# Ledger of designs, part 62: peptides against a protein of PDB entry 8PQO

Target 1, 252 residues: chain A of PDB entry 8PQO
Amino acid sequence: VLLKEYRVILPVSVDEYQVGQLYSVAEASKNETGGGEGVEVLVNEPYEKDGEKGQYTHKIYHLQSKVPTFVRMLAPEGALNIHEKAWNAYPYCRTVITNEYMKEDFLIKIETWHKPDLGTQENVHKLEPEAWKHVEAVYIDIADRSQVLSKDYKAEEDPAKFKSIKTGRGPLGPNWKQELVNQKDCPYMCAYKLVTVKFKWWGLQNKVENFIHKQERRLFTNFHRQLFCWLDKWVDLTMDDIRRMEEETKRQ

## One batch from the design tools (peptide; made by RFdiffusion4, then SolubleMPNN)

Design b1_p14_1_s1 (from b1_p14_1, 7 letters changed)
Fold by OpenDDE base, seed 2:
Structure b1_p14_1_s1 (fold): chain B 252 residues (1-252), chain A 14 residues (1-14)
Amino acid sequence: as target 1 above (252 residues)
Amino acid sequence: GSMELYFLVASFSL
């Protein structure tokens, strides 16, 4: 098991981020060829549990069309079906990813707290001390180009170049996080993403767990760069606007 | 949608 807490600081409020996240997910999904292919939504309903209220989703990702033919032919039954269970009680979210074939030997859990701070809280997910001491805190700086793979880099999605016309936020210089503290009119937040990866196969555990974390980090980095650079597209939208857009997208 | 979909797609495209 490998745990890392990714801390993504953004020059947006927690309330803004709720809109921006949903917008950016929808837009990124549209931009990805086949982003909706092989996704089955089993459940999408409100839930209430232990005082937590939110939206519960259960999706199956059928990866048969996403892997090479030889992998598909050699894959055991259920090995290419990934279940995603998500509890969205914003500002808290939890996602659990499992695989039908690997069962308890595979887990990706992503627990996110969105806080109006600069990523300074320790153990925001309230892990036991013994567990917390094994968590690596990883700061994602959306302005740091060195954290972006060359193949993922787009100038239009570079926070170091982008300036929001609507809000005046950006461009984000090398010291933007420190400067943000002095900018009374600029909101900020941190997404604390505790990622638990379990891949219990002998000889492959560490390699696969580290690989998954590398991909998650890459995903979080690129996504939040997009989210910020798309600020002018979503900052004036309401949650009701987003819901309408999602409904319209589902009908297409 | 979740960001996790992009993880899965990206992981198999490498």
Scores: peptide ipSAE 0.051, ipTM 0.766, DockQ to the pose 0.194
Fold by OpenDDE base, seed 1:
Structure b1_p14_1_s1 (fold): chain B 252 residues (1-252), chain A 14 residues (1-14)
Amino acid sequence: as target 1 above (252 residues)
Amino acid sequence: GSMELYFLVASFSL
């Protein structure tokens, strides 16, 4: 098991981020050719559990069309089906990713708190002290070009170059986080993403767990760079606007 | 939630 807490600081409010996240997910999904192919939505309903109220989703991602033919032919039943169970009680979210074949031997859990701070809270997910000792805190700086792979870099998605016309936010210089404290009119938040990865296959555990974390970090970095650089596209949208966009995307 | 899994699917396509 490998745990890391990714802390993503953004010059947006917690309320703004709710809209921006949904917009950016929808936009990123549209930009991928074949996006949604092999995705089955089993459940999409309100839930109430342990005082938490939100939306529960259960999706299956069928990977049969996404792997080489020889892999598909050799794969055991259920091995190419990925289950995502998500509880969205914004500003808290939890996602659990499992596989039918691997059962308890594979788990990705992503628990996110969105807080109106600069990533200064310790153990925001309230882990047991012994468990918290094993969590690496990883700060993602969306303005840091060195954290972005060359193949992922786009100039139009560079927070160090972007300036929001609607809000005046950006560009983000090297000291942008420290400068936020002096900018009374600029909201800020941190997404605290606790990522738990389990891969219990002997000899491959550390390799696969580290690989998955590397991919998650890459995803979070690129996504939040996009989210910020798309600020002018989503900052004036309402949750009702987002719902309409989601419905339109489902019809395509 | 959908973002993380979308990336996972894309990673398997490589």
Scores: peptide ipSAE 0.050, ipTM 0.768, DockQ to the pose 0.207; fails the geometry check
Fold by OpenDDE base, seed 4:
Structure b1_p14_1_s1 (fold): chain B 252 residues (1-252), chain A 14 residues (1-14)
Amino acid sequence: as target 1 above (252 residues)
Amino acid sequence: GSMELYFLVASFSL
């Protein structure tokens, strides 16, 4: 098991982020999967549990069309079906990813708190001290070009170049986080993303767990760069606007 | 919800 807490600081409010996240997910989904190709939504309903109230989703990602033919031919039954169970009680979210073939031997859990701070809270997910001491805190700086793979880099998604016309935010210089503290009119937040990766296959555990974390970090970096650079596209949207967009995307 | 898997699937495109 490998745990890391990714802390993504953004010059947006927690309330703004709720809109921006949903918008950016919808846009990124359109760009990568053609609107949800190979995604089966089993459940999408409100839930209430232990004082947590939100939206529960259960999705299956069928990867058969997304892998080379030889992989598909060699893959055991269920190996290419990924289950995602998500509890969205914004500003708290939990996602659990499992695989039909690997069962309990594979888990990705992503627990996110969105807080109106600069990533200064320790153990925001309230882990036991013994567990918390094994968590690596990883700061993602969306303005830091060095954290972006060359193949993922797009100039239109570079926070160091983007300036929001609607809000005046950006571009994000090297010291943007420090400058943000002094800018009373600029909101900020941190997404604390505790990622738990478990891959129990002997000889592959560390390799796969580290690989998954590398992909998650890459994903979070690129996503939040997009989210910020798309600020002018979503900042004036309401939650109702977002819901309409989500419904339109699901129908495609 | 954060459809983080949309991005994960894209990253597995060999």
Scores: peptide ipSAE 0.055, ipTM 0.772, DockQ to the pose 0.172
Fold by OpenDDE base, seed 5:
Structure b1_p14_1_s1 (fold): chain B 252 residues (1-252), chain A 14 residues (1-14)
Amino acid sequence: as target 1 above (252 residues)
Amino acid sequence: GSMELYFLVASFSL
């Protein structure tokens, strides 16, 4: 098991981020070729549990068409079916990813708190001290080009170049986080993303767990760069606007 | 629904 807490600081409010996240997620999904192929939605409903209230989704991703032929030929039954269970109780979110074949031997869990701070809170997910001491805190700086793979870099998604017309935010210079404290009119938040990765196959555990974390970090970096650079597209939208857009997308 | 897709694409883009 490998745990890391990714802290993504953004020059947006917690309330703004709720809209921006849903918009950027929808936009990113549209940009993926073959998006929706092999996706089965089992559940999409409101939930209330242990004082947490939000939206619950259960999806199955059938990866048979997305893997190389040799992988498909060698894959046991259920090995290419990925279950995703998500609880969106914003500002708290949880996603649990499992596999039918691997069962208890595979888990990806992502728990996110969105807080109106600069990533300074320790153990926001309230882990036991013994567990917390094994969590690596990883700061993602959306303005730091060195954190972006060359193949993922797009100039139109570079926070160091982007300036929001609607809000005046950006571009984000090298010291933008320090400068933000002095900018009374610019909201800020941190997404604290506790990522738990478990892959209990002897000889492959560390390799696969580290690989998954590398991909998650890459995803979070690129996503939040997009989210910020798309600010002018979503900042004036309401949650009702997002819901209408989602309904329209489901009908297509 | 699309963050879920984003996760899958990034994690399983082998």
Scores: peptide ipSAE 0.057, ipTM 0.770, DockQ to the pose 0.179; fails the geometry check

Design b1_p14_1_s2 (from b1_p14_1, 8 letters changed)
Fold by OpenDDE base, seed 3:
Structure b1_p14_1_s2 (fold): chain B 252 residues (1-252), chain A 14 residues (1-14)
Amino acid sequence: as target 1 above (252 residues)
Amino acid sequence: GMMELYFTVASLSL
């Protein structure tokens, strides 16, 4: 098991982020080739449990058409079905990813708190002290180009180049986070994303767990760069606007 | 609303 807490600082408010996140998910889904293909939505409903109230989704990603024929033919039953269960009780979110074949031997859990701070809170997810000792805190700087793979880089999604017309935010210089402390007109938040990865196959555990973390970090980095650079597209949208957009995206 | 899709084929494609 490998735990890391990714802290993503953004020059937006917690309230703004709620809209921006949902917009950016919808937009990214449209732009991703193969996105939505082979995705089955089993459940999409409101939930209320233990004082937590939000939206629950259960999706299955069928990967049969995404792998070579020989892999599909040799894959055990359920091996190419990935389950994603998500609880959106913003500002708290939880996602659990499992596989039918691997069962308890595979888990990706992503728990996120969105807080109006600069990523300074310790153990925001309230882990036991012994567990918290093993969590690596990883800061993601959306303005740092060195954290982006060359193949992922797009100039139109570079926070160091983008300037919001509607809000005046950006471009984000090398010291933008420190400058936020002195900028009373610019809101900020941190997404504290605790990622738990379990891959219990002997000889592959460390390699696969580290690989998955690398992929998650890449995803978080690229997504939040997009979210910020798309600020002018979503900052004036309401939650009702987002809900309409989500319904339109689901139909495609 | 629809939660963020943390699993994508692209994220696992090396």
Scores: peptide ipSAE 0.042, ipTM 0.754, DockQ to the pose 0.141
Fold by OpenDDE base, seed 1:
Structure b1_p14_1_s2 (fold): chain B 252 residues (1-252), chain A 14 residues (1-14)
Amino acid sequence: as target 1 above (252 residues)
Amino acid sequence: GMMELYFTVASLSL
């Protein structure tokens, strides 16, 4: 089991981020090849449990068409079906990713708290001390180009070049986080993303767990660069606007 | 359908 807490600092408020996240997910999904052809939505409903109230989703990602033919032919039943269960009770969110074949031998869990701070809180997810001491805190800087793969880089999604017309935020220089403390008119937040990865196959545990973390970090980095650079597209939208956009996307 | 942020086929680099 490998645990890391990714801390993503953004020059937006917690309330703004709720809209921006949903907008950016929708836009990113449109840019994916053919959209959600391999995605089956089993459940999408409100939930209330243990004082937590939000939206629950259960999706299946069918990977049969995304792997080579020989892999598909050799794969056991259920091995190429990935289940994603998500509980969105913003500002708290939990996602659990499992596989039908691997069962308890495979788990990706992503738990996120969105806080109006600069990533200074320790153990925001309230882990036991014995577990928390094994968590690596990883700071993602959306302005740092060195954290972006060359193949992922787009100039129009570079926070170091972007200037928001509507808010005046950006571009983000090398010391933008330190300067933000002195900018009383600019809101800020941190997304604390605790990622738990478990892969129990002997001889491959460390390699696969590290690989998955690398992919998650890449995803978080690219997504939040987009979210910030798309600020002028979503900052004036309401949650009702987002819901309408989601319904329109489902019809395509 | 809309894909979730936390898991996409593209992000797996398969």
Scores: peptide ipSAE 0.041, ipTM 0.746, DockQ to the pose 0.164
Fold by OpenDDE base, seed 4:
Structure b1_p14_1_s2 (fold): chain B 252 residues (1-252), chain A 14 residues (1-14)
Amino acid sequence: as target 1 above (252 residues)
Amino acid sequence: GMMELYFTVASLSL
């Protein structure tokens, strides 16, 4: 088991992020899957549990033609079905990812708190001390190009180059986080993403767990760079607008 | 919702 808490600081409010996240997910999904190819939605319903109230989704990602050779070596092509169970009680979210073939031998859990701070809270997910001491905190700086793979880099998704016309935010210079504290007119938040990876196959656990974390970090980095650089596209949208967009997408 | 996606094929790409 390998746990890391990825802390992504953004110059947006928690409320803004709710819209931006949903918008950016939709755009990213379109770009990668052509609008949901290979994604099966089994459940999409409200839930209430232990004082947590939100939306529950169960999706299957059929990855037979979409995974690299390395993944196919671990999971046969015919067994490349990934189940995603997600509890979205924004500003808290939880996602559990499993695979039909690997069963209990594979788990990715992503628990996210979105807080109006600069990533300074410790153990926001309230782990037991013994568990928390094993969690590595990883700060993702969306403006730091060195954290982006060259193959992933796009100038139009570079926070260091983007300036929002609608909000005036950006570009994010090398000291943007320090400067943000003194900018009373610029909101900020941190997404605390606790990622738990379990891969129980002997001899492969460390390799695969580290690989998955590498991919998750890559995903979080790229996604939040996009989210920020798409600010002008979503900042004026309301949650109602997003819901309408979701419904329109369901009909396509 | 349908737009909610926390895991994508892109995360598995090398």
Scores: peptide ipSAE 0.043, ipTM 0.753, DockQ to the pose 0.124; fails the geometry check
Fold by OpenDDE base, seed 5:
Structure b1_p14_1_s2 (fold): chain B 252 residues (1-252), chain A 14 residues (1-14)
Amino acid sequence: as target 1 above (252 residues)
Amino acid sequence: GMMELYFTVASLSL
């Protein structure tokens, strides 16, 4: 098991991020080649559990068309079916990813708190002290180009170049986080993403767990760079606007 | 597609 807490600081408010996240997820999904292919939505409903209230989704990703033929031929039954269960109780979110074949030997859990701070809170997810000692805190700087793979880099998604016309925010210079505290008119937040990765296959545990973390970090970095650079597209939208967009997309 | 949260199929194909 490998745990890391990714802290993503953004020059947006917690309330703004609720809209921006949903918009950016929708937009990013549209840009994926073969978007929607092999995705089965089993559940999409409101939930209430242990004082937590929000939206619950259960999806299956059928990866048979996404892997080479030889992998598909060798894969055991259920090995290419990924289950995603998500609880969106914003500002708290939880996603659990499992595989039908590996069962308890494979887990990706992503738990996120969105807080109106600069990523300075320790153990926001309230882990036991012994468990918290094993968590690496990783700061993602959306303005730092060195954190972006060359193949992922797009100039139109570079926070160091982008300036929001609607809000006046950006571009983000090297010391943008330190400068935020002096800019009383600019909101800020941190997404605290506790990522738990479990892969219990002997000889491959560390390699696969580290690989998954590398991919999650890459995903979080690229996503939040997009979210910020798309600020002018979503900042004037309401949650009702997002809900209408989601309903329109489901009908297509 | 709009409901995919925190996980994309593309991340697994890398």
Scores: peptide ipSAE 0.042, ipTM 0.750, DockQ to the pose 0.155

Design b1_p14_1_s3 (from b1_p14_1, 8 letters changed)
Fold by OpenDDE base, seed 4:
Structure b1_p14_1_s3 (fold): chain B 252 residues (1-252), chain A 14 residues (1-14)
Amino acid sequence: as target 1 above (252 residues)
Amino acid sequence: YKMELYFTVASLSL
C-alpha cells in the first residue's frame, strides 16, 4: 500500500472550483476521442450517509476494446472491467477504483478535501497518527512547466501564459503563490487529494503502486492546469448552467 | 454517448 497526499493550490475560491471542476471534467471527457466507449453507468443518485450528503455514481469501464487483441484474448474474466465508485459531497469527494478480477488485491482510493487555504493543513483527512506518518505530501504547482510532460504540454493550457480576461487572474509567475497572499481580492484554495494505492501482487506491488501514483500526479497536474486556463469559460457559469451542459452532452 | 468521466479510460491505461 502506498499513500500520498497531493496538494494542488489554485487561485480560485472553493465555490468557484465546484463549477470549474465539473466544467473541466465534462470538457476533458469531450476532448477524449473514444473516451466514453465502454463506459457503463450503473448508478447515479443522491446519497446521504453519516452526515455526508452528495451524489453517488457507479461506473464500469470496459477496457476490452481499449487493449490489444492478444491482451483481450489472454485476460481472465473480469480483468478488463474497472469499477469506479464516486461520492461527490463537495467540498469533500471520494473515488474508489476496483477491478473484478483482482478483487481485494487492487484498490485506488482518492479522497479530496477542498479548503480555502494554501495547502498548510496537516492531516486534513484525519488519519490515525500511525497511518499519517506514512503519507508523503506532494505539492503540485500548476505554473511549473517542469512538472508537465512534453507530450502533455499545450500553450493554451499553460498557467504561466494564460491571462483571465474576466477575472484578471494570471499569468502565474514563479512566485505566484507568495504573491497571492498579498492580493486581497484574489481567492485561493487547496485541493488535498489523499491517494491510496494497493496492488497486492508479489514482486510487482511497489512498481505498480508507484506507477499508478505517477499517473495520478500527471492527471491532477494536467487537469488543474486546464481548469485554471479555462477560467473564462466557466467562471460565470452557475451550477444550473453546468447541469444543463451535462444534460446536453448526454444527448449527443 | 459522451459521458462525463471522473477518470478517463486513457488515464487508467497509462
Scores: peptide ipSAE 0.040, ipTM 0.741, DockQ to the pose 0.141
Fold by OpenDDE base, seed 1:
Structure b1_p14_1_s3 (fold): chain B 252 residues (1-252), chain A 14 residues (1-14)
Amino acid sequence: as target 1 above (252 residues)
Amino acid sequence: YKMELYFTVASLSL
């Protein structure tokens, strides 16, 4: 088991981020080949449990069409089906990813708290002390180009170049986080993303767990760079606007 | 349904 807490600081408010996240997910999905190909939504409903209220989703990612034919032919039943269960009770979110074949030997859990701070809180997810001491805190700086793979880099998605016309935010210089502390007019938040990865296969645990973390970090980095650089596209939208966009997308 | 996905087609593709 490998745990890391990714802390993403953004020059947006917690309330703004709720809209921006939903917009950016939708926009990023449109840019992907197939735009949801192989995704089955089993459940999408409101939930209430232990005082937590939100939206619950259960999706299956069918990977059969995304692997070579010989892999598909040799893969055990269920090996190419990934289940994603998500509880969205913003500002708290939880996602659990499992595989039918691997069962308890495979788990990706992503728990996120969105807080109006600069990533200074310790153990926001309230882990036991013994577990918390094994969590690596990883700060993602959306302005740091060195954290972006060359193949992922786009100038139009570079926070170090972007200037928001509507808000005046950006570009983000090398010391933007420190400068933000002194800017009373600019809101800020941190997404605390605790990622738990478990892969129990003798001799491969560390390799696979580290690989998955590398992919998650890459995803978080690219996504939040996009979210910020798309600020002028979503900052004036309301949650009702997002809901309408979602409904329109479902009809296509 | 495209929203609220942590994994994309590109992320899951080999």
Scores: peptide ipSAE 0.039, ipTM 0.741, DockQ to the pose 0.144
Fold by OpenDDE base, seed 2:
Structure b1_p14_1_s3 (fold): chain B 252 residues (1-252), chain A 14 residues (1-14)
Amino acid sequence: as target 1 above (252 residues)
Amino acid sequence: YKMELYFTVASLSL
């Protein structure tokens, strides 16, 4: 098991982020080649449990068409079906990813708290001390180009170049986080994303767990760079606007 | 029909 807490600081408020996240997820999904293909939505409903109220989704990612033929032919039954269960009770979210074949031997859990701070809270997910001491805190700096793979880099998604016309935020210089503290008119937040990865195959555990973390970090980095650079597209939208857009999208 | 995806297929690739 490999645990890391990714802390993504953004020059947006927690309330703004709720809109921006939903917008950016939708937009990124539209832009993704093959986005939505092979995704089956089993459940999408409101839930209330243990004082937590939000939206629950259960999706299956069918990867059969996304892997080479020889992999598909050799893959055990269920190995190419990924289940994603997500509880969105913003500002708290939880996603659990499992695989039909590997069962308890595979887990990706992502628990996120969105807080109006600069990523300074320790153990925001309230882990036991024994577990917390094994968690690596990883700060994602959306302005740091060195954290972006060259193949992922787009100038229009570079926070170091982007200037929001509507808000005046950006571009984000090398010391933007430190400067943000002194900018009373600019909101900020941190997404604390505790990622638990378990891959219990002998000889491959560390390799695969580290690989998955690398992919998650890559995803979080690119996504939040997009979210910020798309600020002018979503900052004036309301949650009602987002819900209307989602409903319109579902009808297609 | 399109729905928002928390994860892309690419991110799930091993």
Scores: peptide ipSAE 0.039, ipTM 0.737, DockQ to the pose 0.146
Fold by OpenDDE base, seed 3:
Structure b1_p14_1_s3 (fold): chain B 252 residues (1-252), chain A 14 residues (1-14)
Amino acid sequence: as target 1 above (252 residues)
Amino acid sequence: YKMELYFTVASLSL
């Protein structure tokens, strides 16, 4: 098991992020190669549990068409089906990824708190002290080009070049986080993303767990760079606008 | 249905 807490600081408010996240997820999904193909939505309903209220989704990613034919032919039943269960109770979110074949031997859990701070809170997910001791805190800087793979880099998604016309935010220089404290009119937040990865195959656990974390970090980095650079597209939208857009998408 | 993805295919690429 490998745990890391990714802290993503953004020059947006927690309230703004709620809109921006939903917009950016929808937009990023449109741009994804094969986006939506092989994805089955089993459940998409509101939930209330233990004082937590939000939206619950259960999706299955069918990977049969995403692997070589010989892999598909040799794969055990259920091995190419990935289940995603997600609880969106913003500002708290939880996603659990499992596989039918691997059962308890495979888990990706992503728990996120969105807080109006600069990533200074310790153990925001309230882990036991012994468990928290094993969590590596990883800061993601959306303005740092060195954290972006060359193949992922796009100039139109570079926070160091982007200037928001509607808000005046950006471009983000090397010291943008320190400068936020001096900019009274610029809101900020941190997404605390605790990622738990478990892969219990002997001899491969460390390699696979580290690989998954690398992919998650890459995903979080690219997504939040997009979210910020798309600020002018979503900042004037309300949650009602987002809900309407979601309903329109459901009808298609 | 809703096209929102919390997990992308790119993150599953091996």
Scores: peptide ipSAE 0.041, ipTM 0.745, DockQ to the pose 0.144; fails the geometry check

